# Ledger of designs, part 228: peptides against a protein of PDB entry 5VVV

Target 1, 276 residues: chain A of PDB entry 5VVV
Amino acid sequence: FLCGVVEGFYGRPWVMEQRKELFRRLQKWELNTYLYAPKDDYKHRMFWREMYSVEEAEQLMTLISAAREYEIEFIYAISPGLDITFSNPKEVSTLKRKLDQVSQFGCRSFALLFDDIDHNMCAADKEVFSSFAHAQVSITNEIYQYLGEPETFLFCPTEYCGTFCYPNVSQSPYLRTVGEKLLPGIEVLWTGPKVVSKEIPVESIEEVSKIIKRAPVIWDNIHANDYDQKRLFLGPYKGRSTELIPRLKGVLTNPNCEFEANYVAIHTLATWYKSN
Target 2, 276 residues: chain A of PDB entry 5VVV as posed
Amino acid sequence: FLCGVVEGFYGRPWVMEQRKELFRRLQKWELNTYLYAPKDDYKHRMFWREMYSVEEAEQLMTLISAAREYEIEFIYAISPGLDITFSNPKEVSTLKRKLDQVSQFGCRSFALLFDNIDHNMCAADKEVFSSFAHAQVSITNEIYQYLGEPETFLFCPTEYCGTFCYPNVSQSPYLRTVGEKLLPGIEVLWTGPKVVSKEIPVESIEEVSKIIKRAPVIWDNIHANDYDQKRLFLGPYKGRSTELIPRLKGVLTNPNCEFEANYVAIHTLATWYKSN

## One batch from the design tools (peptide; made by RFdiffusion4, then SolubleMPNN)

Design b2_p29_6_s2 (from b2_p29_6, 11 letters changed)
Fold by OpenDDE base, seed 3:
Structure b2_p29_6_s2 (fold): chain B 276 residues (1-276), chain A 29 residues (1-29)
Amino acid sequence: as target 1 above (276 residues)
Amino acid sequence: SYFEKLLEEAKKLNEEELIKLYTRKIEEL
């Protein structure tokens, strides 16, 4: 069970010292996972093709080493979906080289994110793939196998919540393709019925699990505030029954952008996780 | 801001005091 934090918000990323402090807190609270997915890391998303500089590499190596010191699984995410051509072998090779670099930093766990992108494939991809889901699954499976089938590999679908599913969760051709064709060792990220789910009913998890043919990892935006910088979500982790725990592969909270605002959010997630 | 003051106060508190501060101030909001 993956339980911890995703740094997955838009806006100013946390500094390295905050991330190290996070790992200390996660260990203290018996949480086990950090997903590195800051939307405004240029080399994570907008410039995903670009290799890390020597200075950036040193920082990431230090961060990954710190996660290991605190027994926190460091998952490196990349979001190539803004402008990748899935059918282009050169693009796939570029993605492989980027993840090879991160592997050299001592990272063993990875995620491919296809959230917050246009659902339309380019002309070249339409000639090769039957759907956008087929293109995404193809590259994800290839990368997963290329990396030697790491123990933890995550996929974020473009339809990552109930409101993004067409026509709905149980009838989505996209999610059906993901469920049928994504390799079984790859975990699927899900935010619940909505992008920001006030509640995540058990029935909603049973519905999505059926179509994706696995228990999801919750990317939980309950405390996310990147969409409204005037608001801080300081309340406890709530609106999730503990009956979800045996039905999930994990929960990663995507909390407030303000690092120090997250004490209650993360601590109460840990309490929730230990209550089952 | 009120929140900046909260954060400054929080930095001076131990874990138990932080939890109490957050709990009380959330109840007072």
Scores: peptide ipSAE 0.019, ipTM 0.494, DockQ to the pose 0.021
Fold by OpenDDE base, seed 1:
Order: C-alpha cells, then structure tokens, then sequence
Structure b2_p29_6_s2 (fold): chain B 276 residues (1-276), chain A 29 residues (1-29)
C-alpha cells in the first residue's frame, strides 16, 4: 500500500530542504511514499525533453538519497503529454534517455502522467494509433518494459476522475482501453468522482476498479489549494471511509502549496491509514 | 499575512499543540 504525499500542484515547487523535512515527517508518521510531480518544474512537464544540468543532477541525487535515508519511496514523475508525438521513435528515445538519467541518480520508481492535456492526437499519431488511450498505453508499456519492469510504476490517465470520463466511468472507451491493454504491473492514479473530491464513496472505487482491472492509487486533492491561493485547507483528512483501504493500492495526498500548512493534512492521513 | 503569523506561532509549538491549534482554528473559521 503506497501512502504519503504527491507534490503535484501548480505554483512554486517546494525547496529541497522542505522535501527533506517532509521525508522526516513521513517516516515519523509511518508513511512510505513521495511522488515528485511539481507542475511548474520546467523539466517535469513543459520542457520534459531537456536533460538535467550537473547542478540539478546533484540536487536530485541528494534528494533521492535523503528519501532512502528516511525509508521513503521516491517516485519520479514526468508529464510529456503537452507536445509528445507518440508515433515518433525519436520522442520515445528522448523520454527513455530522460528516465535513464534519473535512474542514474538512484531512482527506481517512476510515473508517466497524462493529466491536464488536450484529448486530441496529432495527424501523425492518428495514422498509427486507434485512439489517444492506445497511444498512451503503447508508450507507457514500452517505457515500463525498457526500465526493467520496476516494482513501482504509475500511470495517470487523461480521464483521471469521474467528471472527466466520457460518457461516464463504467462506459468510457478510454478507460476500457487502459484497463485491457496497460500491463498489470502498472498502477493507475485516480482523484475520485471529481478533481477535488469532497467524498470518495466505496461504490465509486468499485466502479473504476472494474473498468481499469486493478485497484487504483488515489491522487487526493482534498487539501489542494493551487486553484485558489487565497484559501488554505487546514482541516483533517475526511470523507474517505477506512473501507477504501483494502480496495486501493494507495493514497497520495496533493496538499496545500504552502509547505507548513500541511501538518494536519498529512498527520490525519497517517491516522486514517493506521485505523485499518 | 494571517498565514505567516500562524506559521510563526506553529514553529513554537510541539506536534500535539500544533494539531490542537489547527483543529481549533478550523472550528473557528
């Protein structure tokens, strides 16, 4: 069971010292996972093709080493979906080289994210792939196998919540393709019925699990405030039954952008997880 | 800001006091 934090918000990323402090807190609370997915890290999303500099590499190596010291699984995410051409072997090779560089930093766990992108493929990809889901699954499976089938590999679908599913969760051709063709060792990220789910009913997890043919990892936006920086979500982790725990592969909270605002959010997630 | 003051207060509190402070302020907000 993956339980911890995803740094997955829009806005200024946390500094390296905040991330190290987070690992110490996660260990203390018996949480086990950190997902690196900051939307405004240029080399994570907008400039995903760009290799890390020597200075950036030293920082990431130090951060990955710190996660290991605190027994926290460091998952490196990349979001190539803004402008990748899936059918172009040079693009696939560029993605492989980027993940090879991060593997050299000591990272062993990875994520491919296709959230917050246009649902349309380019003309070249339409000639090769039957749908956007087929293109995403093809590259994800190829990367997963290329990396030697790592123990933890995550996929974020473009339809990552109930409200983004067309026509709905149980009838989505996109999610059906993901469920049928994504390799079984790859985990699927999900935010619940909405992007920001006030509640995540058990029945909603049973519905999505049936179509994706696996238990999801919850990317939980309950404490996310990137959409309204005038608000701080200081409340406890709530609106999630403990009956979800045996039906999930994990929960990663995407909390407030302000690092110190997240004490109650993360502590109460840990209390919820231990109550099973 | 109000939040900066909260953070300055929070840095002086232990873990249990911090949880109590945040819980009370959530009930008062």
Amino acid sequence: as target 1 above (276 residues)
Amino acid sequence: SYFEKLLEEAKKLNEEELIKLYTRKIEEL
Scores: peptide ipSAE 0.013, ipTM 0.434, DockQ to the pose 0.022
Fold by OpenDDE base, seed 4:
Structure b2_p29_6_s2 (fold): chain B 276 residues (1-276), chain A 29 residues (1-29)
Amino acid sequence: as target 1 above (276 residues)
Amino acid sequence: SYFEKLLEEAKKLNEEELIKLYTRKIEEL
């Protein structure tokens, strides 16, 4: 069971010292996972093709080493979906090289994120792939296999919540393709019925699990505040029955952008997780 | 903002004080 934090928000990423402090807190609270997915890290998303510089590499190596020191699984995410051409072998090779670089930093767990992108494929991809889901699954499977089938590999679908599913969760051709064609060793991220789910009913998890043919990892935006710069979500982790735990592969909270605001969010997640 | 001030105060608190600060506000919301 993956339980911890995803740094997955828009806005200023956490500094390395905050991330190290997070790892200390995660270990102390018996949480086990950190997903590196800061949307405004240029080389994570906008410039995903660019290799890390020597200085950036040293920082990431230090961060990954710190996660290991605190027994926190460091999952490196990349979000190539803004401008990747899935059908272009050079793009696939570029993605491979980027993940190879991160593997050299000592990372062993990875994620491919296709959240917050347009559903439209480019003309070249439309000639090769039957759908956007087919394109995403193809590259995800290829990368997963290329990396030697890591123990932890995550996929974030473009339809990552109930409200983004067309026509709905149980009938989504996109999610059906993901469920049928995504390799079984790849985990699927899900935010619940909404992007920010006030509640995540058990029935909603059963529904999505059926179509994706696996228990999801919750990317939980309950404390996310990147969408409202005037708000801080200081409340507890709530609206999630403990009955979800046996039906999930994990929960990763995507909390407030302001690192210091997240104490209650993360601590109460840990309490929730340990309550089963 | 009120939140910015709260964050600045929170940065000065230890872990136990942070719990107390935020738990009280949850009861007031």
Scores: peptide ipSAE 0.025, ipTM 0.557, DockQ to the pose 0.024
Fold by OpenDDE base, seed 2:
Structure b2_p29_6_s2 (fold): chain B 276 residues (1-276), chain A 29 residues (1-29)
Amino acid sequence: as target 1 above (276 residues)
Amino acid sequence: SYFEKLLEEAKKLNEEELIKLYTRKIEEL
């Protein structure tokens, strides 16, 4: 069971000292996972093709080493979906080289994220793939196999919550393709009924699990504030029954952008997790 | 309950972190 934090918000990323403090807190609270996915990290998303500099490499190596020191699984995410051509072997090779570099930093767990992108494929991809889901699954399976089928590999669908599913969760052709064609060893990220889900009912997890043919990992935006920086979400982790725990592969909270605001958010997630 | 005690402890510690946040934001003005 993956339980911890995804740094997955828009805005200023956390500094290295905040991330190290996070790992210390996660270990202390018996949480086990950190997903590196800061939307405004240039080389994570907008410039995903760009290799890390020597200085950036040293920082990431230090960060990955710190996660290991605190027994936290460091998952490196990349979000190539803004401008990748899925059918182009050069693009696939560029993605492979980027993940090879991160593997050299000591990373062993990875994620491919296709959240917050347009559903429209380019003309070249439309000639090769039957749908956007087919293109995403193809590259995800290829990368997963290329990396030697790592123990933890995550996929974030473009339809990552109930409100983004067309026509709905149980009838989505996109999620059906993901469920049928994504390799069984790849975990699927899910956010619940909405982008910000006040509640995640057990029945909603049973519904999505059926179509994706696996228990999801929750990317939980309950404490996310990147959409309204005038607000801080300081309440407890709530609206999630403990009956979800045996039906999930994990929960990763995407909390407030302000690192200092997240103590209650993360601590109460840990209390929730230990209550099962 | 045990959960309520943990929540109150977490709130207190969060207040200390929020004071640090406010101090930092004031220094950045």
Scores: peptide ipSAE 0.068, ipTM 0.675, DockQ to the pose 0.023

Design b2_p29_6_s3 (from b2_p29_6, 16 letters changed)
Fold by OpenDDE base, seed 3:
Structure b2_p29_6_s3 (fold): chain B 276 residues (1-276), chain A 29 residues (1-29)
Amino acid sequence: as target 1 above (276 residues)
Amino acid sequence: SYYEYLLKKAKELKDEEMIKLYTRLLEKE
């Protein structure tokens, strides 16, 4: 069970010292996972093709080493979906090289994110793939296999919540393709019925699990405040029954962008997880 | 709203691509 934090917000990323402090806190609270997915890391998303510089590499190596020291699984995410041509072998090769570099930093867990992108394929991809889901699954499976089928590999679908599913969760051709064709060892990220789910009913998890043919990992935006700086969620981890735990592969909270505001958020998740 | 904020930010940056994206995402929220 993956339980911890995703750094997945828009805005100023946390500094390395904050991330190290996070790992210490996660260990103390018996959480085990950190997903690196800051939207404003240019080489994570907008410039995903660009290799890390020597200086950036040193920072990431240090960060990954710190995660290991605290027994926190460091998952490196990349979001190539803004402008990747899925059918272009050079693009696939570029993605492989980028993940090879991160592997050299000591990273062993990875995520491919296709959230917050245009769902329309380019002309070249339309000639090769039957749908956007087919294109995404193809590259994800290829990368997963190329990396030697790492123990933890995550996929974030473009339809990552109930409201994004067309026509709905249970009838989504996109999610059906993901469920049927994504390799079984790849986990699927999900935010619940909404992007920011006030509640995540058990029935909603059963519904999505059926179509994706696996238990999802919750990317939980309940504590997120990147969209409203006045929002500070300091309450208990509400709207999530502990009955979800046996039905999930994990829960990662995407918390407040203000690092110091996240004590209660992360602690309440830890308490919730231990209460099962 | 999450996407209302993102849309506002995209407009402030005059990023037409992101404006289109966040407009679409807002409609799905």
Scores: peptide ipSAE 0.024, ipTM 0.592, DockQ to the pose 0.081
Fold by OpenDDE base, seed 2:
Structure b2_p29_6_s3 (fold): chain B 276 residues (1-276), chain A 29 residues (1-29)
Amino acid sequence: as target 1 above (276 residues)
Amino acid sequence: SYYEYLLKKAKELKDEEMIKLYTRLLEKE
């Protein structure tokens, strides 16, 4: 069971010292996972093709080493979906090289994120793939296999919550393709009924699990505030029954951008997790 | 821009959180 934090918000990423402090807190509260996915890290998303510099490499190596020191699984995410051509072997090779570099930093767990992107394939991809889901699954499976089928590999669908599913969760051709064709060793991220879900009903997890043919990992935006700078939710992790735990592969909270404000968010998640 | 596209989609979906997010991001471009 993956339980911890995803740094997945828009805005200024956390600094290295904050991330190290996060790992300390995660260990202290018996959580086990950190997903590196800051939207405004240019080399994570907008400039995903660019290799890390020597200085950036040293920072990431240090960060990954720190996660290991605190027994936190460091998952490196990349979001190539803004402008990748899925059918282009050069693009696939570029993605492989980027993940090879990160592997050299000591990273062993990875994620491919296709959240918050255009649903339209380019002309070249339309000639090769039957749908956008087919293109995403193809590259995800290829990368997963290329990396030697790591123990932890995550996929974030473009339809990552109920409101983004067309026509709905249970009838989504996109999610059906993901469920049918994504290799079984790859985990699927899910955010619940909405981008910010006040509640995640058990029935909603059963519904999505059926179509994706696996228990999801929750990317939980309950404490996210990147969409509203005036929002500071310091309430407990709520609206999630502990009955979800046996039906999930994990829960990763995407908390407030303000690192110092995340004590309650992370601690109450830990309490929730340990209450099962 | 890309954020204009996302904002349009968020409006179509009536996702208030995403509307706020993409509006803010557009203002910062």
Scores: peptide ipSAE 0.020, ipTM 0.534, DockQ to the pose 0.816; fails the geometry check
Fold by OpenDDE base, seed 1:
Structure b2_p29_6_s3 (fold): chain B 276 residues (1-276), chain A 29 residues (1-29)
Amino acid sequence: as target 1 above (276 residues)
Amino acid sequence: SYYEYLLKKAKELKDEEMIKLYTRLLEKE
């Protein structure tokens, strides 16, 4: 069971010292996972093709080593979906080289994210792939196999919540393709019925699990405040039955942008997890 | 709402398809 934090918000990323402090807190609370997915890291999303500099590489190596010291699984995410051409072998090779570089930093766990992107393929991809889901699954499976089938590999669908599913969760051709064709060792991220789900009913998890043919990992935006930086969400982790735990592969909270505001959010997630 | 934020970002990026998507989602809230 993956339980911890995703740094997945829009806005200024956390500094390296904050991330190290996070790992210490996660270990203390018996949580086990950190997903690196800051939207405003240029080399994570907008400039995903660009290799890390020597200085950036040194910082990431130090961060990954710190996660290992605290027994926290460090998952590196990349979001190529803004402008990747799936049918272009040079693009696939560029993605492989980027993940090879991160593997050299000591990273062993990875994620491919296709959240917050256009649902349309370019003309070249439409000639090769039957749908956007087929294109995403093809590259994800290829990368997963290329990396030697890592123990932890995550996929974030473009339809990552109930409201984004067309026409709905149970009838989505996109999610059906993901469920049928995504390799079984790849985990699927999900935010619940909404992007920011006040509640995640058990029935909603059973519904999505059926179509994706696996238990999802919750990317939980309950404490996210990137959409309203004037507000801090200081309340406890709530609106999730403990009956969800046996029906999930994990829960990763995407909390407030302000690092120091997240004590209650993360601590109460840990308490919820241990209550099972 | 979060969809209002995403719509704003889509407008900043001049992504017409994302603008259409998030507009539709806001109408369903």
Scores: peptide ipSAE 0.020, ipTM 0.541, DockQ to the pose 0.082
Fold by OpenDDE base, seed 5:
Structure b2_p29_6_s3 (fold): chain B 276 residues (1-276), chain A 29 residues (1-29)
Amino acid sequence: as target 1 above (276 residues)
Amino acid sequence: SYYEYLLKKAKELKDEEMIKLYTRLLEKE
């Protein structure tokens, strides 16, 4: 069970010292996972093709080493979906080289994120793939196999919540393709019925689990505040029955960008997790 | 809303495809 934090918000990323302090707290609270996915890291999303500089490499190596010291699984995410041509072997090779670089930093766990992108493929991809889901699954499976089938590999679908599913969760051709064709060792991220889910009903998890043919990992935006700078949710982890725990592969909270304000939220997640 | 924020960001980045996407999502909200 993956339980911890995703740094997945828009805005200024956390500094390295904050991330190290996070790892210490995660260990203290018996949580085990950190997903690196800051939307405004240029080399994570907008410039995903660009290799890390020597200085950036040193920082990431230090961060990954710190995670290991605190027995926290460091998952590196990349979001190539804004402008990748899935059918272009050069693009696939570029993605492989980027993930090879991160693997050399000591990273062993990875994620491919296809959240917040257009559903339309380019003309070249339309000639090769039957759908956008087929293109995404193809590259994800290829990368997963190329990396030697790492123990932890995550996929974030474009339809990552109930409200994004067309026509709905149970009938989505996109999620059906993901469920049927994504390799079984790859986990699927999900935010619940909404992007920011006030509640995540058990029935909603059963519904999505059926179509994706696996238990999801919750990317939980309940404590996110990047979309509303006036919102600061300092409350406990609520609206999630403990009955979800046996039906999930994990829960990763995407908290407030204001790092120091998140301690109550993260601690209550830990308490929730231990209550089962 | 979250989609309003995403639309604003897409406009700041001058990403026409993302502007179209988030506009569509707002219309469906």
Scores: peptide ipSAE 0.016, ipTM 0.448, DockQ to the pose 0.081

Design b2_p29_6_s4 (from b2_p29_6, 14 letters changed)
Fold by OpenDDE base, seed 3:
Structure b2_p29_6_s4 (fold): chain B 276 residues (1-276), chain A 29 residues (1-29)
Amino acid sequence: as target 1 above (276 residues)
Amino acid sequence: SYYEKLLKRAKELNEEELIKLYTRLLEKE
């Protein structure tokens, strides 16, 4: 069971010292996972093709080493979906080389994110793939296999919540393709019925699990505030029955952008996790 | 839509514009 934090917000990323302090807190609270997915890491998303510089590499190596020191699984995410051509072998090779670089930093766990992108394929991809889901699954499976089938590999679907599913969760052709074609060892990220789910009913998890043919990892935006910098979500982790725990592969909270605002959010997630 | 235009320009967006983009994603719920 993956339980911890995703740094997945828009806005100023946490500094390395904050991330190290996070790892210490996660270990202390018996949480085990950190997903690196800051939207403002240009080389994570906007410039995903670009290799890390020597200086950036040193920082990431130090960060990954710190996660290991605190027994926190460091998952590196990349979001190529803004402008990748899935059918272009050069694009696939570029993605492979980027993940090879991160593997050299000591990273062993990875995520491919296709959140917050246009559903339209380019003309070249339409000639090769039957749907956007087929294109995403193809590259995800290829990368997963290329990396030697890592123990932890995550996929974030473009339809990552109930409200983004067309026509709905149980009837989504996109999620059906993901469920049927994504390799079994790849985990699927899900935010619940909404992007920010006030509640995640057990029935909603049973519904999505059926179509994706696996228990999801919750990317939980309950404490996310990147969409309104005037808000701080200081309340406890709530609206999630402990009956979800046996039905999930994990829960990663995407909390407030303000690092110090997250004590209650993360601590109460830990309490929730340990209560089942 | 405004949202679709922002998605196409996402690689050029600053922090504030990214926050606005994400806000629009949340408003679609």
Scores: peptide ipSAE 0.018, ipTM 0.543, DockQ to the pose 0.095
Fold by OpenDDE base, seed 4:
Structure b2_p29_6_s4 (fold): chain B 276 residues (1-276), chain A 29 residues (1-29)
Amino acid sequence: as target 1 above (276 residues)
Amino acid sequence: SYYEKLLKRAKELNEEELIKLYTRLLEKE
């Protein structure tokens, strides 16, 4: 069971010292996972093709080493979906080289994120792939196999919540393709019925699990505030029954952008997780 | 709405493709 934090918000990323402090807190609270997915890291998303500089590499190596020191699984995410051409072997090779570089930093766990992108493929991809889901699954499976089938590999679908599913969760051709064709060792991220789910009913997890043919990892935006920087979500982790725990592969909270605002959010997630 | 706020943020980030996506979603809600 993956339990911890995803740094997955829009806005100023946390500094390295905040991330190290996060690992200390996660270990102290017996949480086990950090997903590196800051939307405003240019080399994570907008410039995903660009290799890390020597200085950036040193910082990431230090961060990954710190995660290991605190027994926190460091998952490196990349979000190539803004402008990748899935059918282009050069693009696939560029993605492989980027993940090879991160593997050299000592990273062993990875995620491919296709959240917050247009559902339309380019003309070249439409000639090769039957759908956007087929393109995403193809590259994800290829990368997963290329990396030697790492123990932890995550996929974030473009339809990552109930409201993004067309026509709905149980009838989504996109999620059906993901469920049927994504290799079984790859985990699927999900935010619940909504992007920000006030509640995640058990029935909603059973519904999505059926179509994706696996238990999801919750990307939990309950404390996310990137959409409203005038608000801080200082309340406890709530609206998630403990009956979800046996039905999930994990829970990663995507909390407030303000690092120090997250004490209650993360601590109460840990309490929730231990209550099972 | 959350989507309106995301659209605003996406504009600030110059994420035109994200804006297009959320605009379509807002038209369906």
Scores: peptide ipSAE 0.016, ipTM 0.510, DockQ to the pose 0.080; fails the geometry check
Fold by OpenDDE base, seed 5:
Order: C-alpha cells, then structure tokens, then sequence
Structure b2_p29_6_s4 (fold): chain B 276 residues (1-276), chain A 29 residues (1-29)
C-alpha cells in the first residue's frame, strides 16, 4: 500500500529542505511514499525533453538519497502529454533517455502522467493509434518494459476522475482501453468522483476498479489549494471511509502549496491509514 | 499578477475549463 504525499500542485515547488523535512515527517508517521510531480518544474512537464543540468542532477540525487535514508519510496513523475508525438520513435527515445538520466540518480520508481492535456491526437498519431488511450498505453507499456518493469510504476489517465469520464466511469472507452491494455504491473492514479473530491464513496472505487481492472492509487486533492490561493485547507483528512484501504493500492495526498500548512493534513492521513 | 487574474477567472470556470486554462497557461510560458 502506497501512502504519503504527491507534490503535484501548480505554483512554487517546495524547496529541497522542505522535501527533506517532509521525508522525516513521513517516516515519523509511518508513511512510505513521495511522488515528485510539481507542475511548475519545467523539465517535468513543459520541457520534459530537456535533460537535467549538472546542478539539477546533484540536487535530485541528493533528494533521492535523502528519501532512501528515511525509507521513503521516491517516485519520479514526468508529464510528456502536452506536445509528445506518440507515434514518433525519436520522441519515445527522448523520453527513454530522460528516464535513464533519472534512473542514474538512483531513482527506481516512476510515473507517466497524462493529466490536464487535450484529448486530441496529432495527425501522425491518428494514423497509427485507434484512440488517445491506445497511444498513451502503448508508450506507457514500452517505457515500463524498457525500465525493466520497476516494482512501482504509475500511470495518470487523462480521465483521472469521475467527472472527466465520457460518457461515465463504467462506460468510458478510454478507461476500458486502459484497463484492458495497460500492463498489470502498472498502477493507475485516480482523484475520485471529482478533481477535488469532498467524499470518495466505496462504490465509486468499486466502479473504477472494475473498468481499469485493478485497485487505483488515489491522488487526493482534498487539501490542494493551488486553485484558490486565498484558502488554506487546514482540516483533517476526512470523507474517506477506512473501508477504502483494502480496495486501494494507495493514497497520496496533494496538499496545500504552503508546506507548513500540511501538518494536520498529513498527520491525519497517517492516522486514517493506521486505523485499519 | 497574471496568476491572480487567472485564479479570479478560474473561480468562474468549471473543473474541466479550469484545467484547460491551466494547461494553456503552461503552454504559453
């Protein structure tokens, strides 16, 4: 069971010292996972093709080493979906080289994120792939196999919540393709019925699990505040029955952008996780 | 700031429109 934090918000990323302090807190609370997915890391999303500089590499190596010291699984995410041509072997090779670089930093766990992108494929991809889901699954499976089938590999679908599913969760051709064709060792990220789910009913997890043919990892935006910088979500982790725990592969909270605001959010997630 | 103007506009948008707005912002920077 993956339990911890995703740094997945828009806005100023946490500094390295905050991330190290996070790892210490996670260990203290018997949480086990950190997903590196800051939207404003240019080399994570907008410039995903660009290799890390020597200085950036040293920082990431130090961060990954710190996660290991605190027994926290460091998952590196990349979001190539803004402008990748899935059918272009050069693009696939560029993605492989980027993940090879991160593997050299000591990273062993990875995520491919296709959240917050246009559903339209380019003309070249439309000639090769039957749908956007087929293109995404193809590259994800290829990358997963290329990396030697790492123990933890995550996929974030474009339809990552109930409200984004067309026509709905149980009938989505996109999620059906993901469920049927994504390799079984790859985990699927999900935010619940909404992007920001006030509640995640057990029945909603059973519904999505059936179509994706696996238990999801919750990317939980309950404490996310990047969409409303005038608000801090200081309340406890709530609206999730403990009956979800045996039906999930994990829960990663995407909390407030303000690092110090997250004490209650993360601590109460840990209490929730241990209550089963 | 540009970001504050976007957040103000974002409050008037549904979740899907908000995401599309953020995605477009990232494409323009």
Amino acid sequence: as target 1 above (276 residues)
Amino acid sequence: SYYEKLLKRAKELNEEELIKLYTRLLEKE
Scores: peptide ipSAE 0.020, ipTM 0.506, DockQ to the pose 0.143
Fold by OpenDDE base, seed 2:
Structure b2_p29_6_s4 (fold): chain B 276 residues (1-276), chain A 29 residues (1-29)
Amino acid sequence: as target 1 above (276 residues)
Amino acid sequence: SYYEKLLKRAKELNEEELIKLYTRLLEKE
């Protein structure tokens, strides 16, 4: 069971010292996972093709080593979906080289994120793939196999919550393709009924689990505040029954952008997790 | 722009939080 934090918000990423402090807190609270997915980290998303510099490499190596020291699984995410051509072997090779570099930093767990992107394939991809889901699954499976089928590999769908599913969760052709064709060793991220879900009903998890043919990992935006900088979510982790725990592969909270505001959010997630 | 497309989609879905997010991102560009 993956339980911890995703740094998945828009805005200024956390500094390395904040991330190290996070790992110490995660260990102290018996949480086990950090997903590196800061939207405004240029080489994560907008410039995903760019290799890390020597200085950036040293920082990431230090960060990954710190996660290991605190027994926190460091999952490196990349979000190539803004402008990748899925059918282009050069793009696939570029993605492989980027993940090879991160593997050299000591990273062993990875994620491919296709959240918050346009649903339209380019003309070249339309000639090769039957749908956007087919293109995403193809590259995800290829990368997963290329990396030697790592123990933890995550996929974030473009339809990552109920409101994004067409026509709905149980009838989504996109999620059906993901469920049918994504390799079984790849975990699927899910956010619940909405982008910001006040509640995640058990029935909603059963519904999505059926179509994706696996228990999801929750990317939980309950404490996310990147959409409103005047809002701080200082309340507890709530609106998630403990009956979800046996039906999930994990829960990763995407908390407030302000690192110091997250004490209650993360601590109460840990309490929730340990209550089962 | 990219964010204009996302904002349009968020409005079509009536996803209030995303509408706020993408509006804010557009104001920063």
Scores: peptide ipSAE 0.023, ipTM 0.591, DockQ to the pose 0.818; fails the geometry check

